Peptides against a protein of PDB entry 5EIB. Designs and how they scored, part 19

Target 1, 366 residues: chain A of PDB entry 5EIB
Amino acid sequence: VDLEPGTMDSVRSGPFGQIFRPDNFVFGQSGAGNNWAKGHYTEGAELVDSVLDVVRKESESCDCLQGFQLTHSLGGGTGSGMGTLLISKIREEYPDRIMNTFSVMPSPKVSDTVVEPYNATLSVHQLVENTDETYCIDNEALYDICFRTLKLTTPTYGDLNHLVSATMSGVTTCLRFPGQLNADLRKLAVNMVPFPRLHFFMPGFAPLTSRGSQQYRALTVPELTQQMFDSKNMMAACDPRHGRYLTVAAIFRGRMSMKEVDEQMLNVQNKNSSYFVEWIPNNVKTAVCDIPPRGLKMSATFIGNSTAIQELFKRISEQFTAMFRRKAFLHWYTGEGMDEMEFTEAESNMNDLVSEYQQYQDATAD
Target 2, 366 residues: chain A of PDB entry 5EIB as posed
Amino acid sequence: VDLEPGTMDSVRSGPFGQIFRPDNFVFGQSGAGNNWAKGHYTEGAELVDSVLDVVRKESESCDCLQGFQLTHSLGGGTGSGMGTLLISKIREEYPDRIMNTFSVMPSPKVSDTVVEPYNATLSVHQLVENTDETYSIDNEALYDICFRTLKLTTPTYGDLNHLVSATMSGVTTCLRFPGQLNADLRKLAVNMVPFPRLHFFMPGFAPLTSRGSQQYRALTVPELTQQMFDSKNMMAACDPRHGRYLTVAAIFRGRMSMKEVDEQMLNVQNKNSSYFVEWIPNNVKTAVCDIPPRGLKMSATFIGNSTAIQELFKRISEQFTAMFRRKAFLHWYTGEGMDEMEFTEAESNMNDLVSEYQQYQDATAD

## One batch from the design tools (peptide; made by RFdiffusion4, then SolubleMPNN)

Design b1_p9_3_s4 (from b1_p9_3, 4 letters changed)
Fold by OpenDDE base, seed 5:
Structure b1_p9_3_s4 (fold): chain B 366 residues (1-366), chain A 9 residues (1-9)
Amino acid sequence: as target 1 above (366 residues)
Amino acid sequence: MASSKSAIF
């Protein structure tokens, strides 16, 4: 789905364009112009019913509908505004289904779109209420990985999207290969989300290796395990050491010893025990899939529910507040039918979320 | 410049 036709043409002409049914391409003509309100109330609202018709048709074709997976960015008007509208509408129609998102968080290092903090804040407000699981894929972290770890001098959206695709492939492994731990979206939610609003995940991927260093790197279970817990391998720009893990899932892929995985996972938990909450027993889950990702012998994917995710929301909130105090660009949103109150409500709810994460970070076992 | 278009899928 997109509010601009040129995206659909790019997907159709791409190496994977034939995977999608032609009728499942729903698109507008005008675009959202990086405005959440256009995505949510105007241009997106005109298109949403056509998307819902496709969603219904595909849902009816499912043998067992578990839920929905949305991939969107929170910086752009389509992904943010129309994406959250779709989430709301799908939640209304399918209240008993899991809503999972891959939400790409904006970064000033990646985009010059000045209004991204508004789009992100307004989106996070919707995601708090209408999603069950949200993978926070932060463009800040992706950029830093590309630049610092992968040694890319000028990271491209192609480089960032490669990391996104690797992460998505990792976290969906349990869904795509039956018999794994967290084999369905609901079991993942039950294992990962101890409190309904605290459903924002820090994904991570290993191995992250520069092209020049790939030839010299042995991929081992200990190295994958160590890197998976390294803050530099997180796809969200948060340091897990500044928070506490509520829950963790680790997904290993490739031919490896389950015993070695379990030993390394126990060792890394024990080494990082001060970064876990003590009051959630058995809060680390491990899965091993014998099928490696394409082009790798083995990988590990991390899913962390950490109170450190508040660093991401604080960053967005600070940027939001700096603009909103000046009412900068606000007329572009109010001109699409938004009230200024919706901004205040969204800011409040995101700050409440930050406060909730902090409360559980500071919670001791009584 | 290929705009990083948010693809809702």
Scores: peptide ipSAE 0.013, ipTM 0.429, DockQ to the pose 0.031
Fold by OpenDDE base, seed 1:
Structure b1_p9_3_s4 (fold): chain B 366 residues (1-366), chain A 9 residues (1-9)
Amino acid sequence: as target 1 above (366 residues)
Amino acid sequence: MASSKSAIF
């Protein structure tokens, strides 16, 4: 779905355009102009019913509907504004289904769009209330991985989107190959989300290797295990050492020993025990799928629910507050029918979320 | 098969 026709034409003409039904392309003409309020209240609101009709038709065709997966950006107007409107409308119609998102967080290192902190804050407010699981994919972290780890001098959107696609392929492994741990969205939520509002995940992928070093790197279970717990491999720009893991899932792919995986996962937990909460027993889950990703012998995908995710929300909040105190660009949102109070409510709810993560970080087993 | 519908927006 998009508010611009040109993105749909790019998808349709792309190498995978034929995997989508022609009738499932829903698009506008005007775009959102990087404005959340256009996506949520005007241009997106005119298109939402046409999207919901497709969602209903496709849901009725399912033998067993688990839930929904949304992939969107929080910096733009369509993915942020219309994406969160769709989440709200789907939640109203399907309150018993899981809402899962892949939410791309904005970064000044990747985009010069000045209003991204408004779009992100307004989106996070909706995601706190209307999603069950949110993978935080941070453009800051993706850029840093491309530059520092992959040794790309000038990271492109193609390089960032490659990391996103690898991560999405990893976290969805258990859904696509039945008989694994977290084989459905509800089991993932039960294992990963101990508190309803604390459903924001730090994803990671291994191996991450520069093109020049690929030929010299062994792929071993110890190396994958070490790399997926490295702060530099997190696809959210947070240091897990500044917080505590509430829950972790690790998904290994390829032909490997389950015994070796269990031994390495126990070793990494013991080495990092200070970065886990002690009051959630068995909070690390491991799955092994024998089917490797395309082009690799083996991989590991990490899903962390960590209180360190508050660093990402603090970064967005600081940028938001700097603009909002001056009422900068606010007239572009109020002109689309949005109230200034909705900005204050969204800022408050995001700061409450940060405070909730901090309380559970400081909680002892007593 | 339990289907999750992935929508790209």
Scores: peptide ipSAE 0.018, ipTM 0.612, DockQ to the pose 0.041
Fold by OpenDDE base, seed 2:
Formats: C-alpha cells, sequence, structure tokens
Structure b1_p9_3_s4 (fold): chain B 366 residues (1-366), chain A 9 residues (1-9)
C-alpha cells in the first residue's frame, strides 16, 4: 500500500515483486507530502476502503487467521497517517485478532523531514490504543549500528533496511518454522505484554559483524548470547541499563545444543539480574530453530519489553514539544481538517505511557 | 532516496 505510484513500481520491478498478487497493489496518485493528517483524514481516507477490500479477501483465504503484521514508518505521512488509519479500521473489523507492527521511528540523523516528531507522536497515540505488539525499530539505532558496529562510513537506506529485514526474519521465525517454542502471535503477546499499554518492544540481532571481520569471527552460543544483550545491538536507541526488563524473548537459529543455549541464557540473566523486574517470574522465554538465516551458520534475535523504551518516547516528545509550543508547521495539519486538540491528546497519551513505564521501573516486590 | 514505505504483510 502507498499514496505514491512510483513506490509500487519499485516493488514490482524488485527481486521479490513476483511474490505479491497484482490485485494486492493498492496505491494513490498524490502522496501524503510527509503530513500525517493527509495520510489519515484526506488522501489516505479516500484509499482505505480499497485496502480493506483486499484485507478481507486475503483474510477469508486464510485457513487460520492469527492476526495482522504492518510494516510502516512513523516519520512519513503515508506510513504514519494512513498506516494508523488502516490499523484502526482493521481493529474495528477484527477485534479478536492480534495487531502486530514493525514501526520505524524517525531520527534527525537519517531524515531532514522537520515534521517527523508530529507524525511520530500522532502515530504513537494510535499504536498505544490499537496494537497488541509493536516492534520499535529506531533509525537512530540502525544508523549507529551501521556506522559503529558494521564500520560503514556512509550508511544507506539499503544498509538500514538490511538490519530491519534480518530482525523481522528473526522475530517471525517461530511463526514460519516448526520450533520447540511453537509460538503463535497471541502466545507471544501473552508472554511479552504484562500490561496492555506496555506492548512496545526493543528488538536486537546477533551477530552484528563488519564485512572485514566476518571471516575471523567464530559464531558460538556464548558470543551470540552476550551480543544479544549488548545495548549496541539494540535496534531501539535506548540503554537497557537505564531501565528494567519486564519480559524478554530470545530466538536462536541454526544447529546448536539446546542445553548450551539454556545454560548461556541462565548465565546472562544471573549476570544482568539488576536489570530485570523481580516481581515477574519466568519473564525470559527462549526458542531454538534448527534452520539458520540465509548466509549465517547461526543467529540470535532479541525481543525486550523494557522500561528503558521511555528514552525513545522522551526523545520524540522533546522534539514535538519544541515545535508545538511555537505552533510551527501546524497549519499544514489543520488545513487537512485536523484539530489542534488531537496534538495535545497525542502528546498527553505518550507522556502517560512514559509515566507508566517509570512506575513499573520503580516498583519493588513489596 | 526512496523512503522505506509501508507494506502490509
Amino acid sequence: as target 1 above (366 residues)
Amino acid sequence: MASSKSAIF
């Protein structure tokens, strides 16, 4: 789905264009112009019914519909505005299905779009209410991984999207392959989301290795486990050491000893026990899949529900507040029929979410 | 640079 036709032509002409049905390409003509209100109330609203007709048709063709997965950017107008409109409409029609998102958070290191903090704040407000699971994929963290860890001098969108695709492949492993932890989307939500609003995850991937160092690195279960818990391998720009893990999932891929995985996962939990809440028993889940990712012998994918995710929301809120106090660019949104009150409500709900994460961070076993 | 645009999977 897109509000610009040229994106659909790029997907169709791409190496995977043939995996999608021609009828499942739904697109507009004008684009959203990086405006959430244009994606949500005008151009996106004209296209949404045609998308829902495709969603219904594909849902009816499923032997067992578990839920939906949306991949979108929160900085742009289409991904943020139309993406959250689609989430709302799908939630209304399928209230008993899991809504899962891969939400790309904006960063001023990656994009020059001045209004990204508005689009992100308005989107987070919708995601708090209408999703069950949200993977926070932060362009700040992706850029830092590419530059610092992968040793790329000039990270590209191709390099960032490679990390996103590796992480998405990792977290969806249990849905696509028979594993010891047969997790469906609902079972993942039950294990990862202790409180309904606290459904924002920090994903991580291991191994992250520069091209020049790959040939010299042994891939071992201890090294994968240690890297997976390293803050430098998190795809959200948060330090887990500044918060507490509510829940964790680890997905190992490749031929390895499950006993060795369990021993290393116990060791890393014990070593990092101060960074876990003590009042959620058995809050770490581990899965092993014998099928490695393409081009690797083994990998580990991390999913963290941590109170440190508030650092990401605080960064967006600070940028939002700096513009909104001056009413900068607001006329582009109000001109599409949006109320100034919707900005204040979205800011309030995101600040409430930050306060909720802080409350559970400070909670003791008393 | 093409912005990473939304797909429904």
Scores: peptide ipSAE 0.005, ipTM 0.389, DockQ to the pose 0.035
Fold by OpenDDE base, seed 3:
Structure b1_p9_3_s4 (fold): chain B 366 residues (1-366), chain A 9 residues (1-9)
Amino acid sequence: as target 1 above (366 residues)
Amino acid sequence: MASSKSAIF
């Protein structure tokens, strides 16, 4: 789905364009102009019913509908505004289904779009209320991984999207290969989300290795385990050492010893015990799939529910507040029918979420 | 252009 036709043409002409049904390409003509309000209240609202008709048709064709997965950007107007409108409308129609998102967080290092803090804040407000699981994929972290870890001098959106695709493939492994831990979206939510609003995940992937270092790096269970718990490998721009893990899932792929995986996962938990809450027993879950990802012998994918995710929301909130105090660009949103109160409510709800994460960070077993 | 792609799977 997009509000711009040129995106659909790019998908159709792409190497995977033929996997999508032609009737499932729903698009507008005018675009959102990087404005959440155009995506949510005007241009997106005109298109939403056509998307819902496709969603209904595809849902009716399912033998067992578990839920929905949305991939979107929170910096743009379509992915943020129309994406969150779709989430709200799908939640209203399918209240008993899991809503899962892969939400790409904006970064000033990657985009020059000045209004991204507004789009992100307004989106996070909707995601808090209307999703069950949100993978926070931060363009800041992706850029830093590409530059620092992968040694890419000038990271491209192609390089960032490669990391996103590897992560998405990793976290969905249990859904695609039967007999794994978290074999359905609801079981994942039950294992990962101890409190309803605290459903924002920090994803990570291993191996991440520069082309020049590939020959010197062993693909071993210890190396994968060490790397996926390294703060530099988190695809959300927060340091797990500044918070506490509420829950963790690790998904290993490839031919490996389950015993070795269990030993390494125990070792990394013990080594990092200060970064876990003590009042959630058995809060680390591990899965092993014998099917490696394409082009690798083995991989590990990390899913962390950490109170450190508040650093991401604080960054967005600080950028939002700096603009909103000056009413900068606000007229572009109010001109689409938004009230200034919707900004204040979204800011408040995001600050409440930060406070909730801090409360559970500071909570003891007593 | 930040690709504001929404895809439902």
Scores: peptide ipSAE 0.014, ipTM 0.463, DockQ to the pose 0.041

Design b1_p9_4_s1 (from b1_p9_4, 7 letters changed)
Fold by OpenDDE base, seed 4:
Structure b1_p9_4_s1 (fold): chain B 366 residues (1-366), chain A 9 residues (1-9)
Amino acid sequence: as target 1 above (366 residues)
Amino acid sequence: MKASKAAVF
């Protein structure tokens, strides 16, 4: 779904455009102009019913519908505004289905769009209430990985999207290949989400190696395990050492010893035990898939539910508050039919979420 | 496993 036709033409003309049904391309003409309110209440609201008709048709054609997976940006108007409208409408129609999102968080390092903090805050408010699982893919972290780890002097959206695609491929491994842990979205939610509102995940992918260093790096289970738990490898700009892991999933891919994986996963937990909550037993889950990703002998994908994710929400909230105190750009949203109260409610709910993560961080075993 | 049907939105 896009409010711009040019995006659909780019997908359709792309190397994978033919894997999608022509009738499943739903698009507007006017775009959202980086405005959440246009995506949610005006341009997006005019298009939503035609998207829901496609969603219904595809859902009815499923042998077993587990849930929905949305990929969207929270900085833009379409992905943020229309994406959250779609989530709400799908949740209303399919309340018993899992809502999973890949939510791209905005960063001033990647985009000069001044209103991104508003779009992100308004989106997170909707995601707290209407999703079961949200992968926080932070453009701040993606940029830092591209620059620091991959040694790209000027990261592009293509470079960032490569990390996104690798991560998405990794976390969906268990859904695509039989015999894995978390083989369905509901089992993933049960293992990863101990409290309903605390469903925001820090993803990571290993190996991440600069082109110049690839020939000198051994791909081993210890190296993959060490890289997955490195703060510099997180696709969310949070340091896990500033919080506590509620739950972790690790998905290894390729031909490797399961015994070696279990030994390395135990070693990394023991080494980092202070960064895990002690009151959730067996909170680390490991899966091994014999099928490597294309172009790699082995990989690992990390999914962390950590209280350190509050650093991401605090960053967005600080940026939001700095603009909102001045009522900067609000007329662009109120002109589309929004109330200023919705901004205050969204800010409040995000701050409540931060407070909830902090409470569970500070919680001890009784 | 049937491949998940993808829609482009």
Scores: peptide ipSAE 0.007, ipTM 0.413, DockQ to the pose 0.032; fails the geometry check
Fold by OpenDDE base, seed 5:
Structure b1_p9_4_s1 (fold): chain B 366 residues (1-366), chain A 9 residues (1-9)
Amino acid sequence: as target 1 above (366 residues)
Amino acid sequence: MKASKAAVF
């Protein structure tokens, strides 16, 4: 789905364009112009029913519909505005289905779009209420991984999207290969989300290795486990050491010893015990899939529900507040029928979310 | 040249 036709043409002409049904390409003509309000109230609102018709048709074709997975960018107008409109409409029509998102967080390191803090804040407000599981994929973390870890001097969209695709492939492993831990979206939510609003995950992937170093790296279970818990391997620009893990899932892929995985996972938990909440027993889950990702012998994917995710929301909130106090660019949103009150409500709800994460970070076992 | 933003739609 897009509000611009050129994106659809790029997907169709791409190496995977033929995997999608032609009728499942729903697109506008005008784009959102990086404006959440255009995505949510105007251009996106004109297109949403056509998307819902496709969603219904595909849902009816499912033997067992578990839920929905949306991939979107919170910095743009389409992914943020129309994406959150779609989430709201799908939640209204399918209230008993899991809403899962892969939400790409904006970063000033990656984009020059000045209004991204507004689009992100308005989106986070919707995601807090209307999603069950949100993978926070932060463009800042992706950029830093590409630059610092992968040694890419000028990261491209292709480089960032490669990390996103690897992470998405990792977190969906349990859904795609039956008999794994968290084999459905609802079991994942039950294991990962101890409190309804605290459903924002820090994904991570291992191995992350520069092209020049790949030939010298032995992929081992200990190295994967160590990298997976390294803050430099997190796809959200938060340091897990500044918070506490509420819950963790680790998904190993490839031919490896389950015993070795369990031993390494126990060792890493014991080494990092101060970074876990003590009042959630058995809060680390591990899965092993014998099928490696394409081009790797083995991998590990991390899913962390950590109170450190508040660093991401604080970063967005600070940027939002700096603009909003000056009423900068607001007329582009109010001109699309949006009220200034919706900005204050979205800011408030995101700050409440930060406060909730902090409360559970500071919570002791009484 | 600024890095091109990852957009995932």
Scores: peptide ipSAE 0.012, ipTM 0.390, DockQ to the pose 0.026; fails the geometry check
Fold by OpenDDE base, seed 1:
Structure b1_p9_4_s1 (fold): chain B 366 residues (1-366), chain A 9 residues (1-9)
Amino acid sequence: as target 1 above (366 residues)
Amino acid sequence: MKASKAAVF
């Protein structure tokens, strides 16, 4: 989906453009102009029925529909505004199906779009209510990984999108290769989401290695396990040591010993026991797929439900509040039919989410 | 299981 035709032409002309049906390209002409309200109430609202017709057609052609996966940005207008409108409409029509998202969080290190904190806050409000699982892919964390870990002096959107694609490929491994742990979206939700609103995940990927160091790095189960739990490898800009893991899933790929994986996963849990909640038994799940990712002998993908994710929401909230107190740029949203109260409601709901994560961080076993 | 059909919207 896009409100701009040029993005669809780029996908269609790309190396994988032929994997999509031509009739499943739905696009506008005007764009959203980085405005959530254009995506949600005007330009996106004119296009949404055409997207829903494609969604219905593809859903009816499924032997067993598990749910939906949306990939979108929260800083833009289309991915944020129209993406959350689509989530709401799909949730209304398919209330018994899982709604999963890959949500790219904005960062001032990556984009100069001044209104990104509004678009992100308005989007998070919708994601709290209308998704079952949200992978938080933070452009700040991606930039920091590219710069610090990958040793890229000038990270590009291509470099960031490479990390996104590796992470998405990792977390979807169990869905694509039957017989693994979390082999369906509902089982993933049951294992990862202990409380309905606390469905925001910190993804991570290993190995992350600079081009100059690739030839010297061994790929071992201990090294993958250690790197996967390192805060510097998280695709969300928060430190897991400032919070507690409610739940974790680890997905190993490649030819390795299950025994060695289980031993290393036990060792890392014991070493980091203070960073797990004690009142959720068996809150770490491990899967091993024998099929490695393309170009690697082995990998590990991390999915963390951590109370430390509140650091990401606090960052967005602080940026939002700084603009909203001055009523900066609000006329661009209200001019598209949005109410100023919807900003206050979205800010409140995101602050409530932060408070809920803090409550479960401070909770002890009775 | 067939791979999830990708729709681009």
Scores: peptide ipSAE 0.006, ipTM 0.358, DockQ to the pose 0.033; fails the geometry check
Fold by OpenDDE base, seed 2:
Structure b1_p9_4_s1 (fold): chain B 366 residues (1-366), chain A 9 residues (1-9)
Amino acid sequence: as target 1 above (366 residues)
Amino acid sequence: MKASKAAVF
């Protein structure tokens, strides 16, 4: 789905364009112009019913529909505005299904789009209410990984999207292959989401290795485990050491000893025990899949529900507040039929979410 | 733009 035809032509002509049915390409003509209101109330609202008709048809064709997975950007008007409109409409029609998102957070290091803080804040408000699981994929963290860890002098969208695709492949492993932890979307939500609003995840991937160092690196279970818990391998720009893990999932891929995985996962939890809440028993889940990712002998994918995710929301809120106090660019949204109150409500709900994460960070086992 | 194959793998 896109509001611009040129994006769809790029997907169709791409190496994987043939995996999608031609009838499942739904697109507009005008684009959203990086405006959430165009995506949500005007251009996106004209297209949404034709997308829902395709969603219904594909849902009816499923032997067992678990839920939906949406991949979108929160900085752009289509991914943010139309993406959250689609989430709300799908939630209305399928209230008993899991809504899962891969939400790409904007960063000034990656994009010069000045209104991204508005689009992100308005989107986070919708994601708090209408999703069950949200993977926070932060362009800030992706850029820093590409530059610092992968030693790419000038990171490209292709380099960032490669990290995104590796992470998405990792977190969906249990849905696509038989594993010891036979996880469906609902079982993941039950294990990862202790409180309904606290469903924002920090994903991470190991190994992250520069091309020049790849030949000298041993891929071992201890090294994968140690890297997976390193803040430099997190795809959200948050330091887990500034918060506490509510829940963690680890997904190992490749031929390895389960005993060695369990021993290393116990060791890393014990070493990092101060960064876990003590009042959620058995809050770390481990899965092993014998099928490695293409090109690797083994990998590990991390999913963290951490109170440190508040650092990401605070960054967006600070950028939002700096613009909104001056009503900068607000006329582009109000001109599409939005009220200034919708901005204030979205800011308030995101600040409430930050306060909720802080409350559970400070909670002791009484 | 040639998608640089980032060596994540």
Scores: peptide ipSAE 0.008, ipTM 0.457, DockQ to the pose 0.018; fails the geometry check

